# Ledger of designs, part 10: peptides against a protein of PDB entry 3J47

Target 1, 121 residues: chain A of PDB entry 3J47
Amino acid sequence: IRLTNQLKSLKGLQSKLKDVVEYLDKVINKELPINHTILGKLQDVFNLLPNLGTPDDDEIDVENHDRINISNNLQKALTVKTNDELMVIYISNLVRSIIAFDDLIENKIQNKKIQEQRVKD
Target 2, 26 residues: chain B of PDB entry 3J47
Amino acid sequence: NAQYHLLVKQGDGLLTKLQKYGAAVR

## One batch from the design tools (peptide; aimed at target 1 N107 K108, target 2 L18 R26)

Design b1_p12_3_s1 (made by RFdiffusion4, then SolubleMPNN; from b1_p12_3, 5 letters changed)
Fold by OpenDDE base, seed 2:
Structure b1_p12_3_s1 (fold): chain B 121 residues (1-121), chain C 26 residues (1-26), chain A 12 residues (1-12)
Amino acid sequence: as target 1 above (121 residues)
Amino acid sequence: as target 2 above (26 residues)
Amino acid sequence: ELEENLAFVSQL
């Protein structure tokens, strides 16, 4: 139950994130007008992301382009790491659920054999 | 990617065995 | 941590 709900929530988040990307692509391509309310909410989400690119406040003036690439690469690397960790946790919990179900099946088979023996005596 | 798909296939194989066991115990 | 989880899955 808990795992199925987590997987459903993650799939829902993935679908929602895809819808946001498709919306942003349409805005970039000028197919849709810029919705400032959606952009404001996206900005709030980005502001809640850990600031992965504070260069120490003491380097004013070297190429805004390389810093954006480094911050995007670090954010991507952390997203990949988090996805890999969540995936390993998911698989580990799936396998634990499989083992627990196998043990339950074996216990049920044993209990059935004991009942069949008691009916033959 | 390939190792991940292999791991998912192994998990699906275990789930299929488990489903067969669950059906045999019914 | 990832290696430990992989080792646990490999023992199953």
Scores: peptide ipSAE 0.451, ipTM 0.883, DockQ to the pose 0.032
OpenDDE base, seeds 1, 3, 4, 5: peptide ipSAE 0.425, 0.397, 0.416, 0.438; ipTM 0.878, 0.880, 0.876, 0.885; seed 3 fails the geometry check

Design b1_p12_3_s2 (made by RFdiffusion4, then SolubleMPNN; from b1_p12_3, 5 letters changed)
Fold by OpenDDE base, seed 1:
Structure b1_p12_3_s2 (fold): chain B 121 residues (1-121), chain C 26 residues (1-26), chain A 12 residues (1-12)
Amino acid sequence: as target 1 above (121 residues)
Amino acid sequence: as target 2 above (26 residues)
Amino acid sequence: SMEENLKFVSEL
């Protein structure tokens, strides 16, 4: 039962990670706005990933050492992948913020020019 | 790692230029 | 100048 639940949770995490990647690709392509709630949940998953590598000290059966190493390597690989995803989000947000600020500055310059023309008339 | 740091530095550079421009327009 | 600002933004 526990192993089946762990495998199901891992498959669920993998599916969710895939969905996040697909969402990130859409965000990079400017097809979708960034959802801060998705980002927050992804950060929460990252903060929980190190804790998933510490099974409670109470049943160290020696047969699990190879499985623990494989699990730790997989968790590390997942952590790296999710870090890369967060970085892509961050850069995408930064680029959007830059574009929005450029547009704001241009609008402000235009408004200032219109006001200066009105004062000269 | 290196490509990531380069991309972050480029983004920070653009943000800094943008902030300077926004301050000059104020 | 507005022109200098446009040049600065164009260089971004």
Scores: peptide ipSAE 0.354, ipTM 0.874, DockQ to the pose 0.065
OpenDDE base, seeds 2, 3, 4, 5: peptide ipSAE 0.343, 0.328, 0.348, 0.335; ipTM 0.858, 0.864, 0.860, 0.868

Design b1_p12_3_s3 (made by RFdiffusion4, then SolubleMPNN; from b1_p12_3, 7 letters changed)
Fold by OpenDDE base, seed 2:
Structure b1_p12_3_s3 (fold): chain B 121 residues (1-121), chain C 26 residues (1-26), chain A 12 residues (1-12)
Amino acid sequence: as target 1 above (121 residues)
Amino acid sequence: as target 2 above (26 residues)
Amino acid sequence: DLEENLKFISQL
């Protein structure tokens, strides 16, 4: 149950992130007008992200392209790290569920043997 | 990516086997 | 036994 809910929540987040990217692409391509309310909420979400490399505000003149690439690389590295951590948690919970299920099966087999013995006596 | 999908697929396979075992012991 | 159960699961 908990694992399935976590997977469902992660899939829901992935879908929403995809919808946001598709929206931003349409805005960049001028296919849709900029919705300032959506943009403001996105800006709030980005402001809640860990500071993905604030270069000290004292060097405004190095080409914005390299900074965007560095920020994207750091965000990608954090995304990969988070994915690896979530994977380890997923596998750990799966293994724990398998062990707990094996113990329940063994307990059921033992209880059945005890009941069958009591019916023969 | 490929290793991740392989590991998830292996986990789903184990879960399916475990469900079959639980049904056979029932 | 856990080992026998694992062996059965391996055969499925």
Scores: peptide ipSAE 0.388, ipTM 0.871, DockQ to the pose 0.085
OpenDDE base, seeds 1, 3, 4, 5: peptide ipSAE 0.369, 0.387, 0.386, 0.367; ipTM 0.861, 0.873, 0.870, 0.877; seed 1 fails the geometry check

Design b1_p12_3_s4 (made by RFdiffusion4, then SolubleMPNN; from b1_p12_3, 5 letters changed)
Fold by OpenDDE base, seed 1:
Structure b1_p12_3_s4 (fold): chain B 121 residues (1-121), chain C 26 residues (1-26), chain A 12 residues (1-12)
Amino acid sequence: as target 1 above (121 residues)
Amino acid sequence: as target 2 above (26 residues)
Amino acid sequence: SLEENLKFVSEL
């Protein structure tokens, strides 16, 4: 039962990670706005990943040492992948913020120019 | 790593230029 | 000047 639940949770995490990648690709392509709730949930998953590598100390059967090492390597690989995804989100948001601020500055300059023309008339 | 740091540096450079410009327009 | 600022934004 526990192993089946772990495999199901891992498959669920893998599916969710895939969905996040697909969402990130859409955000990079400017097809979708960033969802902060998705980002927060991804950060929560990232913070929980190290804790999934500490099975409660109560059943260290020696036969699991190779499985634990494989699990830790997989968790590390998932952690790196999640970090890369978060970075892509961050950069995408930064670029979007820059564009929005450029537009704001341009609008402010245009408004100032219109006001200066009105004061000269 | 290196490509990421390069992209972050480019973003920070653009943000800094944008901030300087925004301050000059205020 | 306003023109210098516009040029600066256009270079961004």
Scores: peptide ipSAE 0.341, ipTM 0.875, DockQ to the pose 0.067
OpenDDE base, seeds 2, 3, 4, 5: peptide ipSAE 0.340, 0.331, 0.328, 0.318; ipTM 0.861, 0.869, 0.862, 0.869

Design b1_p12_4 (made by RFdiffusion4)
Pose (drawn by RFdiffusion4):
Structure b1_p12_4 (pose): chain A 91 residues (1-28, 36-48, 72-121), chain B 26 residues (1-26), chain P 12 residues (1-12)
Amino acid sequence: IRLTNQLKSLKGLQSKLKDVVEYLDKVIHTILGKLQDVFNLNNLQKALTVKTNDELMVIYISNLVRSIIAFDDLIENKIQNKKIQEQRVKD
Amino acid sequence: as target 2 above (26 residues)
Amino acid sequence: AEEAQDEAINAL
């Protein structure tokens, strides 16, 4: 789902660029200003990425903890299944 | 870095315990 | 489901 959403966003840019190129050919405004703003707003992420790296580490650790908890419950479930099997054999 | 490593080390320690439990179950 | 549980426990 996230991927489809990202693709939609990139699609708009691609179409928008085509339109802009055609517009410029024809010319040979508010949208242009808006685009410029967006440009000014990955490069900058570079420095900001430094912080994001730290946060990514924390969200990785949280995911690891969750995986452990899920394993625990999974072991319990397995034990219950074994017990059920034993009971069936007894019967 | 040392502080960050500390939390990482603890997480690894818990993971080891979990692995040991899984081996005992097997 | 049991095979998946065994595989998960064996991964530990």

Design b1_p12_4_s1 (made by RFdiffusion4, then SolubleMPNN; from b1_p12_4, 6 letters changed)
Fold by OpenDDE base, seed 4:
Structure b1_p12_4_s1 (fold): chain B 121 residues (1-121), chain C 26 residues (1-26), chain A 12 residues (1-12)
Amino acid sequence: as target 1 above (121 residues)
Amino acid sequence: as target 2 above (26 residues)
Amino acid sequence: EMEELDKAIAAL
């Protein structure tokens, strides 16, 4: 029962991670707006992942040690990979926000110049 | 680590430029 | 991965 629940939870996590990657690809491709609530929850999950990778020192049998080390290295590699992906998205969003604000400023300058010309005529 | 800090610093530099432009337009 | 990141940054 416990192993089946862990495998089901891991499959559920893998499916959710795939849905996140697909969502991030759609956001990169400008097909969907960024959901800040999803990104915040992902960041929270990643901040909790290092705490899930410390085996509490309670008795895991010596025969699983190699599979657990491979799983922990894979989980750490997946955590690093997703932290890098989140970083890319954060920077991409920052740059897009900067460009949009620069365009807004330029539009405001142009509108102010047009108003100043209309007051001189 | 160093490249991440460089990229964050570039983003902060752009944000600071943007804030200066926003203040000059007001 | 890093090269794809550089391409994504260069495409912005």
Scores: peptide ipSAE 0.441, ipTM 0.875, DockQ to the pose 0.024
OpenDDE base, seeds 1, 2, 3, 5: peptide ipSAE 0.431, 0.430, 0.429, 0.433; ipTM 0.875, 0.875, 0.879, 0.879

Design b1_p12_4_s2 (made by RFdiffusion4, then SolubleMPNN; from b1_p12_4, 6 letters changed)
Fold by OpenDDE base, seed 5:
Structure b1_p12_4_s2 (fold): chain B 121 residues (1-121), chain C 26 residues (1-26), chain A 12 residues (1-12)
Amino acid sequence: as target 1 above (121 residues)
Amino acid sequence: as target 2 above (26 residues)
Amino acid sequence: TMEELDKAIAAL
């Protein structure tokens, strides 16, 4: 019973992580706007992830030490990968904002030129 | 960490240039 | 932060 519940919880976590990756890929590919609430919750999850790999220092039998080191290295690699994904999203938003503002400025310059031309006619 | 801070600083520098350009076009 | 970016964009 306990092992079956742990396996079910792990499968549920894997499915949710897949959904997050698919969302991040759509945002990077400009298919969806960035949801700041989702990003904030994702950041919170990742800030908590380093703590999920530290079971309290009470009683790790020497036979499990190799499995724990592999799990911690995998978790660290996943944390780095996701920090990189969040960074790409942040940059993508910054670039979009810069482009949108450049277009706004260009539109204002054009509108001003049109008004100056209409006053001379 | 250092590359992330450098990238954020470059983004802030671009935003500042863009703000100056927007203020000059007003 | 993303919030600081949104504030910077809103200030433009």
Scores: peptide ipSAE 0.423, ipTM 0.873, DockQ to the pose 0.101
OpenDDE base, seeds 1, 2, 3, 4: peptide ipSAE 0.407, 0.397, 0.383, 0.417; ipTM 0.869, 0.867, 0.861, 0.869; seed 4 fails the geometry check

Design b1_p12_4_s3 (made by RFdiffusion4, then SolubleMPNN; from b1_p12_4, 5 letters changed)
Fold by OpenDDE base, seed 5:
Structure b1_p12_4_s3 (fold): chain B 121 residues (1-121), chain C 26 residues (1-26), chain A 12 residues (1-12)
Amino acid sequence: as target 1 above (121 residues)
Amino acid sequence: as target 2 above (26 residues)
Amino acid sequence: EMEALDKAIAAL
């Protein structure tokens, strides 16, 4: 029962990470805006990730040392992946803000040019 | 790593263009 | 967040 529940939870996490990656790819491709709710949930997952690999410190049976090292390596790999995903979201927002500001500057240049033409007529 | 550095470089290129346009509007 | 980024870009 306990092992089956852990496998189910891991499959659920894998599915959610796949959905996040697919969302990030759509944001990079400018197909979708960044959803702050997804970002907040990803941050919550990140804050919980350190706790997912600490079974309470009270029974280090020496036979589990290899399993603990594999779990810590997986947790570290998931942490790095989550940091990379958050960073891609941040840069995607930055690029969007830069584009929006470029469009604002172009609109100001066009408005100034129209006003200068109206003063010459 | 490489895709990240490429994306950062692309963002920096856009920022540099934006600064040039902002200076031309002033 | 986006407004803070716009302020940072405007300060450059």
Scores: peptide ipSAE 0.444, ipTM 0.882, DockQ to the pose 0.137
OpenDDE base, seeds 1, 2, 3, 4: peptide ipSAE 0.436, 0.413, 0.439, 0.439; ipTM 0.882, 0.872, 0.880, 0.877

Design b1_p12_4_s4 (made by RFdiffusion4, then SolubleMPNN; from b1_p12_4, 7 letters changed)
Fold by OpenDDE base, seed 4:
Structure b1_p12_4_s4 (fold): chain B 121 residues (1-121), chain C 26 residues (1-26), chain A 12 residues (1-12)
Amino acid sequence: as target 1 above (121 residues)
Amino acid sequence: as target 2 above (26 residues)
Amino acid sequence: EMEELEKAIAAL
């Protein structure tokens, strides 16, 4: 049970990391405006969180039901908290990438202006 | 929630600025 | 962390 829950949390983290990487790749490829797809995928993660908290219907003895419910609620709360924290980190990294790209574009504009001046002289 | 939405809105503002610069480089 | 990110974005 505890190892299976850690493995499920790790698989959830791995899927989310894969979604972040795929999103970063789409941003690098200029295919998407950042905000709507992140928000949509996060909504999808939040909509999948209830399904992550459904214990598979393996008959777990009635005497552990309260401890299992507390553990599942704590694990769900930790998954939500980790989700929110990773989202903040993701936006931070995205903003940093946007700034670095803005600076790169400005440098390219300046270099083009310098080349156009050198061709007119 | 509100602070998060504000942060996201600011990130979109930067993206819009970046898109305008990207269009000016073309 | 989120407040630090907001401050970093507001500084740009």
Scores: peptide ipSAE 0.438, ipTM 0.880, DockQ to the pose 0.031
OpenDDE base, seeds 1, 2, 3, 5: peptide ipSAE 0.415, 0.400, 0.409, 0.412; ipTM 0.878, 0.877, 0.879, 0.876

Design b1_p12_5 (made by RFdiffusion4)
Pose (drawn by RFdiffusion4):
Structure b1_p12_5 (pose): chain A 91 residues (1-28, 36-48, 72-121), chain B 26 residues (1-26), chain P 12 residues (1-12)
Amino acid sequence: IRLTNQLKSLKGLQSKLKDVVEYLDKVIHTILGKLQDVFNLNNLQKALTVKTNDELMVIYISNLVRSIIAFDDLIENKIQNKKIQEQRVKD
Amino acid sequence: as target 2 above (26 residues)
Amino acid sequence: SFTENFDFVSEL
């Protein structure tokens, strides 16, 4: 789902660029200003990425903890299944 | 870095315990 | 080792 959403966003840019190129050919405004703003707003992320890296580490650790909890419950489930099997054999 | 490593080390320690439990179950 | 334990336990 996230991927489909990202593609939709990129699609708009691609179409928007084509339109802009055609517009410029024809010319040979508000949208242009808006685009410029967006441009000014990956490169800048570079410095910002330094911080994001730290946060990514924390969300990785959290995920690991969750995986451990899930494994615990999984062991319990396995034990229950074994017990059920034993009871069936006894029967 | 050292502080960050500390938390990472603790997380690794818990992971080891969890692995030991899995081995005992097997 | 964690993956082997997980595969074994996941035999539900």

Design b1_p12_5_s1 (made by RFdiffusion4, then SolubleMPNN; from b1_p12_5, 5 letters changed)
Fold by OpenDDE base, seed 4:
Structure b1_p12_5_s1 (fold): chain B 121 residues (1-121), chain C 26 residues (1-26), chain A 12 residues (1-12)
Amino acid sequence: as target 1 above (121 residues)
Amino acid sequence: as target 2 above (26 residues)
Amino acid sequence: SLEENLAYVSEL
């Protein structure tokens, strides 16, 4: 029962992570805006990850050592993957901010040219 | 980590340049 | 254009 629930939770996480990656690809391709809700959920997952890696100190069952190492490696891999996704989101936001700022600059230049023309007329 | 830091640094550099340009156009 | 503005900013 516990293993099946962990596997189901992991599959659910994997599916959500796949959806986030697919969303990030669309964001990188400029097809969609960044969803702050996805970012918030990803941050929440990251903040919960350190808490998943501390087995409560009280049950050193030797049979858990290999499973703990696998779970810690998986958690580390998930943490790295989450960090990479957060990085891609950050870069995507930065690029969008740059584009929006460039458009703002261009609009200011155009407005200045229009104002200069109106003063000459 | 190093690639991340490099990429963030490049992004910050671009943002700084863009801010300078925006200030020059004002 | 964005590219021209980026080029100008690259020279600053």
Scores: peptide ipSAE 0.382, ipTM 0.881, DockQ to the pose 0.056
OpenDDE base, seeds 1, 2, 3, 5: peptide ipSAE 0.362, 0.360, 0.380, 0.374; ipTM 0.878, 0.869, 0.879, 0.883

Design b1_p12_5_s2 (made by RFdiffusion4, then SolubleMPNN; from b1_p12_5, 5 letters changed)
Fold by OpenDDE base, seed 4:
Structure b1_p12_5_s2 (fold): chain B 121 residues (1-121), chain C 26 residues (1-26), chain A 12 residues (1-12)
Amino acid sequence: as target 1 above (121 residues)
Amino acid sequence: as target 2 above (26 residues)
Amino acid sequence: SLEENLEFVSQL
């Protein structure tokens, strides 16, 4: 029961993330108007991500392209790291699932053996 | 990415085996 | 054992 609920929750999260990506792609492609409320919530999610690199550089003017690339690479690296961490958690939960299910199967086998013994007596 | 997909695939394989075993014990 | 059960499942 708990595991089925966790898998259902993870599938629900995956579906929700897919919907967000599809929405963002439609906004990028100008197929949908920018919804400021959705962007605000996404910005809040990104602001809750550890702010990787305030450059303390008080220096002026004009290489916005390299800063965007560094920010994108850092964001990509964070996304990969978060994905790896979530994967480890997922597998750990999966293994715990398998163990719990093995115990349930063993309990069922034992119960079946006890019933078969009671029918032979 | 590839290692992730491999690991997820292995996990799904284990779940499928576990489901088959649970069905055989029922 | 868990290993024996896994081996049995691997044969199914």
Scores: peptide ipSAE 0.366, ipTM 0.865, DockQ to the pose 0.094
OpenDDE base, seeds 1, 2, 3, 5: peptide ipSAE 0.354, 0.355, 0.333, 0.317; ipTM 0.873, 0.863, 0.868, 0.868; seed 3 fails the geometry check

Design b1_p12_5_s3 (made by RFdiffusion4, then SolubleMPNN; from b1_p12_5, 4 letters changed)
Fold by OpenDDE base, seed 1:
Structure b1_p12_5_s3 (fold): chain B 121 residues (1-121), chain C 26 residues (1-26), chain A 12 residues (1-12)
Amino acid sequence: as target 1 above (121 residues)
Amino acid sequence: as target 2 above (26 residues)
Amino acid sequence: SLEENLKFVSEL
């Protein structure tokens, strides 16, 4: 039962990670706005990943040492992948913020120019 | 790593230029 | 000047 639940949770995490990648690709392509709730949930998953590598100390059967090492390597690989995804989100948001601020500055300059023309008339 | 740091540096450079410009327009 | 600022934004 526990192993089946772990495999199901891992498959669920893998599916969710895939969905996040697909969402990130859409955000990079400017097809979708960033969802902060998705980002927060991804950060929560990232913070929980190290804790999934500490099975409660109560059943260290020696036969699991190779499985634990494989699990830790997989968790590390998932952690790196999640970090890369978060970075892509961050950069995408930064670029979007820059564009929005450029537009704001341009609008402010245009408004100032219109006001200066009105004061000269 | 290196490509990421390069992209972050480019973003920070653009943000800094944008901030300087925004301050000059205020 | 306003023109210098516009040029600066256009270079961004």
Scores: peptide ipSAE 0.341, ipTM 0.875, DockQ to the pose 0.067
OpenDDE base, seeds 2, 3, 4, 5: peptide ipSAE 0.340, 0.331, 0.328, 0.318; ipTM 0.861, 0.869, 0.862, 0.869

Design b1_p12_5_s4 (made by RFdiffusion4, then SolubleMPNN; from b1_p12_5, 5 letters changed)
Fold by OpenDDE base, seed 4:
Structure b1_p12_5_s4 (fold): chain B 121 residues (1-121), chain C 26 residues (1-26), chain A 12 residues (1-12)
Amino acid sequence: as target 1 above (121 residues)
Amino acid sequence: as target 2 above (26 residues)
Amino acid sequence: SLQENLEFVSQL
């Protein structure tokens, strides 16, 4: 029961993440208007990420293009790092799930053996 | 990315095996 | 063992 609920929750999270990606792709492709509420929540999630790189305030006028590329590379690196961390957590939970299910199977085998012995006696 | 997909695929394979075993023990 | 059970499932 608990394992099935965890797997269902993980599948639900995966589906929700897919829906967010599909929404973002539609916004990027200008197929949907930018929903400021969804973007605000995504920005809040990114703002909860450690601010990697306060630019030191001390030099004027490097072209907006290089700052956008550095920001995009950092955001990509953060997304990859977050994906790797989530993957490790997912696999750890999957392994724990497998172990707990093996224990349940072993318990069922033992219970079946006990019932078969009781029918032979 | 490729290592991620490989590891997820291995996990899904193990889960599928475990489900088959759980069905065989029922 | 878990390993024996996995081998058994691999034969099914």
Scores: peptide ipSAE 0.367, ipTM 0.864, DockQ to the pose 0.099
OpenDDE base, seeds 1, 2, 3, 5: peptide ipSAE 0.347, 0.358, 0.330, 0.316; ipTM 0.871, 0.864, 0.863, 0.868

Design b1_p12_6 (made by RFdiffusion4)
Pose (drawn by RFdiffusion4):
Structure b1_p12_6 (pose): chain A 91 residues (1-28, 36-48, 72-121), chain B 26 residues (1-26), chain P 12 residues (1-12)
Amino acid sequence: IRLTNQLKSLKGLQSKLKDVVEYLDKVIHTILGKLQDVFNLNNLQKALTVKTNDELMVIYISNLVRSIIAFDDLIENKIQNKKIQEQRVKD
Amino acid sequence: as target 2 above (26 residues)
Amino acid sequence: AAEDAAIDALVA
């Protein structure tokens, strides 16, 4: 789902660029200004990425903890299944 | 870095315990 | 089988 959403966003840019190229050919306004703003707004992320790296580490650790919890419950479930099997054999 | 490593080390320690439990179950 | 495999992966 996230991927499909990202693709939709990139599609708009691609189409938008084509339109802009055609527009410029024809010319040979507000949209252009907006695009420039967006441009000004990965390069900048470079410095910002430094912080993001730290936060990514924290969310990795949280995911690891969750995986451990899920393993715990999984072991319990396995034990229950074994007990059920034993009971069936006894029967 | 040292502080960050500390939290990482603790997380690793818990992971080791969990692995040991899994081995005991087996 | 899936639970055993998950536990084996955890031990490994």

Design b1_p12_6_s1 (made by RFdiffusion4, then SolubleMPNN; from b1_p12_6, 8 letters changed)
Fold by OpenDDE base, seed 2:
Structure b1_p12_6_s1 (fold): chain B 121 residues (1-121), chain C 26 residues (1-26), chain A 12 residues (1-12)
Amino acid sequence: as target 1 above (121 residues)
Amino acid sequence: as target 2 above (26 residues)
Amino acid sequence: SELEKAIQELVD
């Protein structure tokens, strides 16, 4: 049971890390616009990650296992929360960019129409 | 995750449509 | 839905 839960948690972390790497790769490849806010928050998450120092083999006090499980659950919860927040910010910026682009297109159409009217006059 | 991916995909689709529209207006 | 509301608030 404990090993299975640890494996599940590790797999979850691995999946999330993979998603982050894929996102960063897309940004590097210019497939997605660079969002500095997302990058900054990702950096903050990495800085807040508890040093998963290899537990040196010393005092396996039974009390530390419950604290480690709580810490892992907290870290998971924080990671999920952060991912959700980053997602909201990403989508919001995407939608804002889309709206701004739509407005730009409309403005360009209007300017073109005005210019065509000036040439006819 | 699936809903997120779907939303991102939908956003990308919309962005692509806007890009095509912008190119057609040029 | 909360996420969608938050997005809508930011767009607006």
Scores: peptide ipSAE 0.326, ipTM 0.847, DockQ to the pose 0.031
OpenDDE base, seeds 1, 3, 4, 5: peptide ipSAE 0.237, 0.248, 0.252, 0.237; ipTM 0.825, 0.835, 0.834, 0.827; seed 1 fails the geometry check

Design b1_p12_6_s2 (made by RFdiffusion4, then SolubleMPNN; from b1_p12_6, 5 letters changed)
Fold by OpenDDE base, seed 4:
Order: structure tokens, then sequence, then C-alpha cells
Structure b1_p12_6_s2 (fold): chain B 121 residues (1-121), chain C 26 residues (1-26), chain A 12 residues (1-12)
């Protein structure tokens, strides 16, 4: 039961990570805006990952050591993958912020020029 | 990890500069 | 473009 639930949770996480990657690709391609909810959920998953790999001290059955090591390696791999995804999201947010600021500044400059021209007329 | 932190730092620096520029244009 | 150039100068 516990292993099945862990496997199901892991599969769910993997599916979610895939969805996030697909979303990030669309964001990078400027096809979609950044979804803060997805980012927040991904961060939550990342913060929970270290806790998922802590073997509960009580059930260190020796036969589970290999499974625990595999789980820990998988958790580490997922952590790295999540970090990479978060990095891409962060960069995408930065780029969008830069573009938005650039547009804002340009609009302000144009408005100022228009006002200055109106005062001269 | 180090490369990520460097990238984040560079991005934050850029945002700060943009904010300063935006404030100066106002 | 001038703004981009100013940003580039700030970034450089």
Amino acid sequence: as target 1 above (121 residues)
Amino acid sequence: as target 2 above (26 residues)
Amino acid sequence: SELEAAIDKLVA
C-alpha cells in the first residue's frame, strides 16, 4: 500500500513536471503568459521533495535499502529537474518584466514628447 | 546550483537597473 | 531603441 502510494505520487509528480515543462516551453516561445499558480505548486513540490526522501527512521528494513537508495536517487533527479524548470520560469519572468518595463518606459517617453510638443504649440 | 544563483543575481541586477531607469524617466 | 541602448549601457 505505501509503496503503491509512493509510486502513484511519483507518477503524478512526473506527469505534473511534464506539464510544467510543456507550459514553460510555451512561455519561452511567448505563446502563453506565466502561470503563477503552476509556479507556486512547483515550488511547493520542490520544498516537499527533501521530506519525501527522508527514510522514516522506523522502517529501515534492510531489503528496502536498495529501494530507498533508488527513491533517493530519483528524488535527487527530480529535484534537479525541478530546479532547472524553476530556473527557466525565473528567466522567462525576468524577460517578460524587462519587456514590460521597456514598453512602459517607451510609452512614457512618447507621452512626454507629445506633452512637450503640445506646450510648444 | 552556482550557475543558477549567478543567473538569478544577474537577473535581479538587471531588474534593479530597469527600475532605476524607469524612475529617472518619470 | 534609445531606451534599449540605455538599458544595454546599464547592463554592460
Scores: peptide ipSAE 0.308, ipTM 0.851, DockQ to the pose 0.066
OpenDDE base, seeds 1, 2, 3, 5: peptide ipSAE 0.271, 0.263, 0.298, 0.279; ipTM 0.841, 0.834, 0.852, 0.846

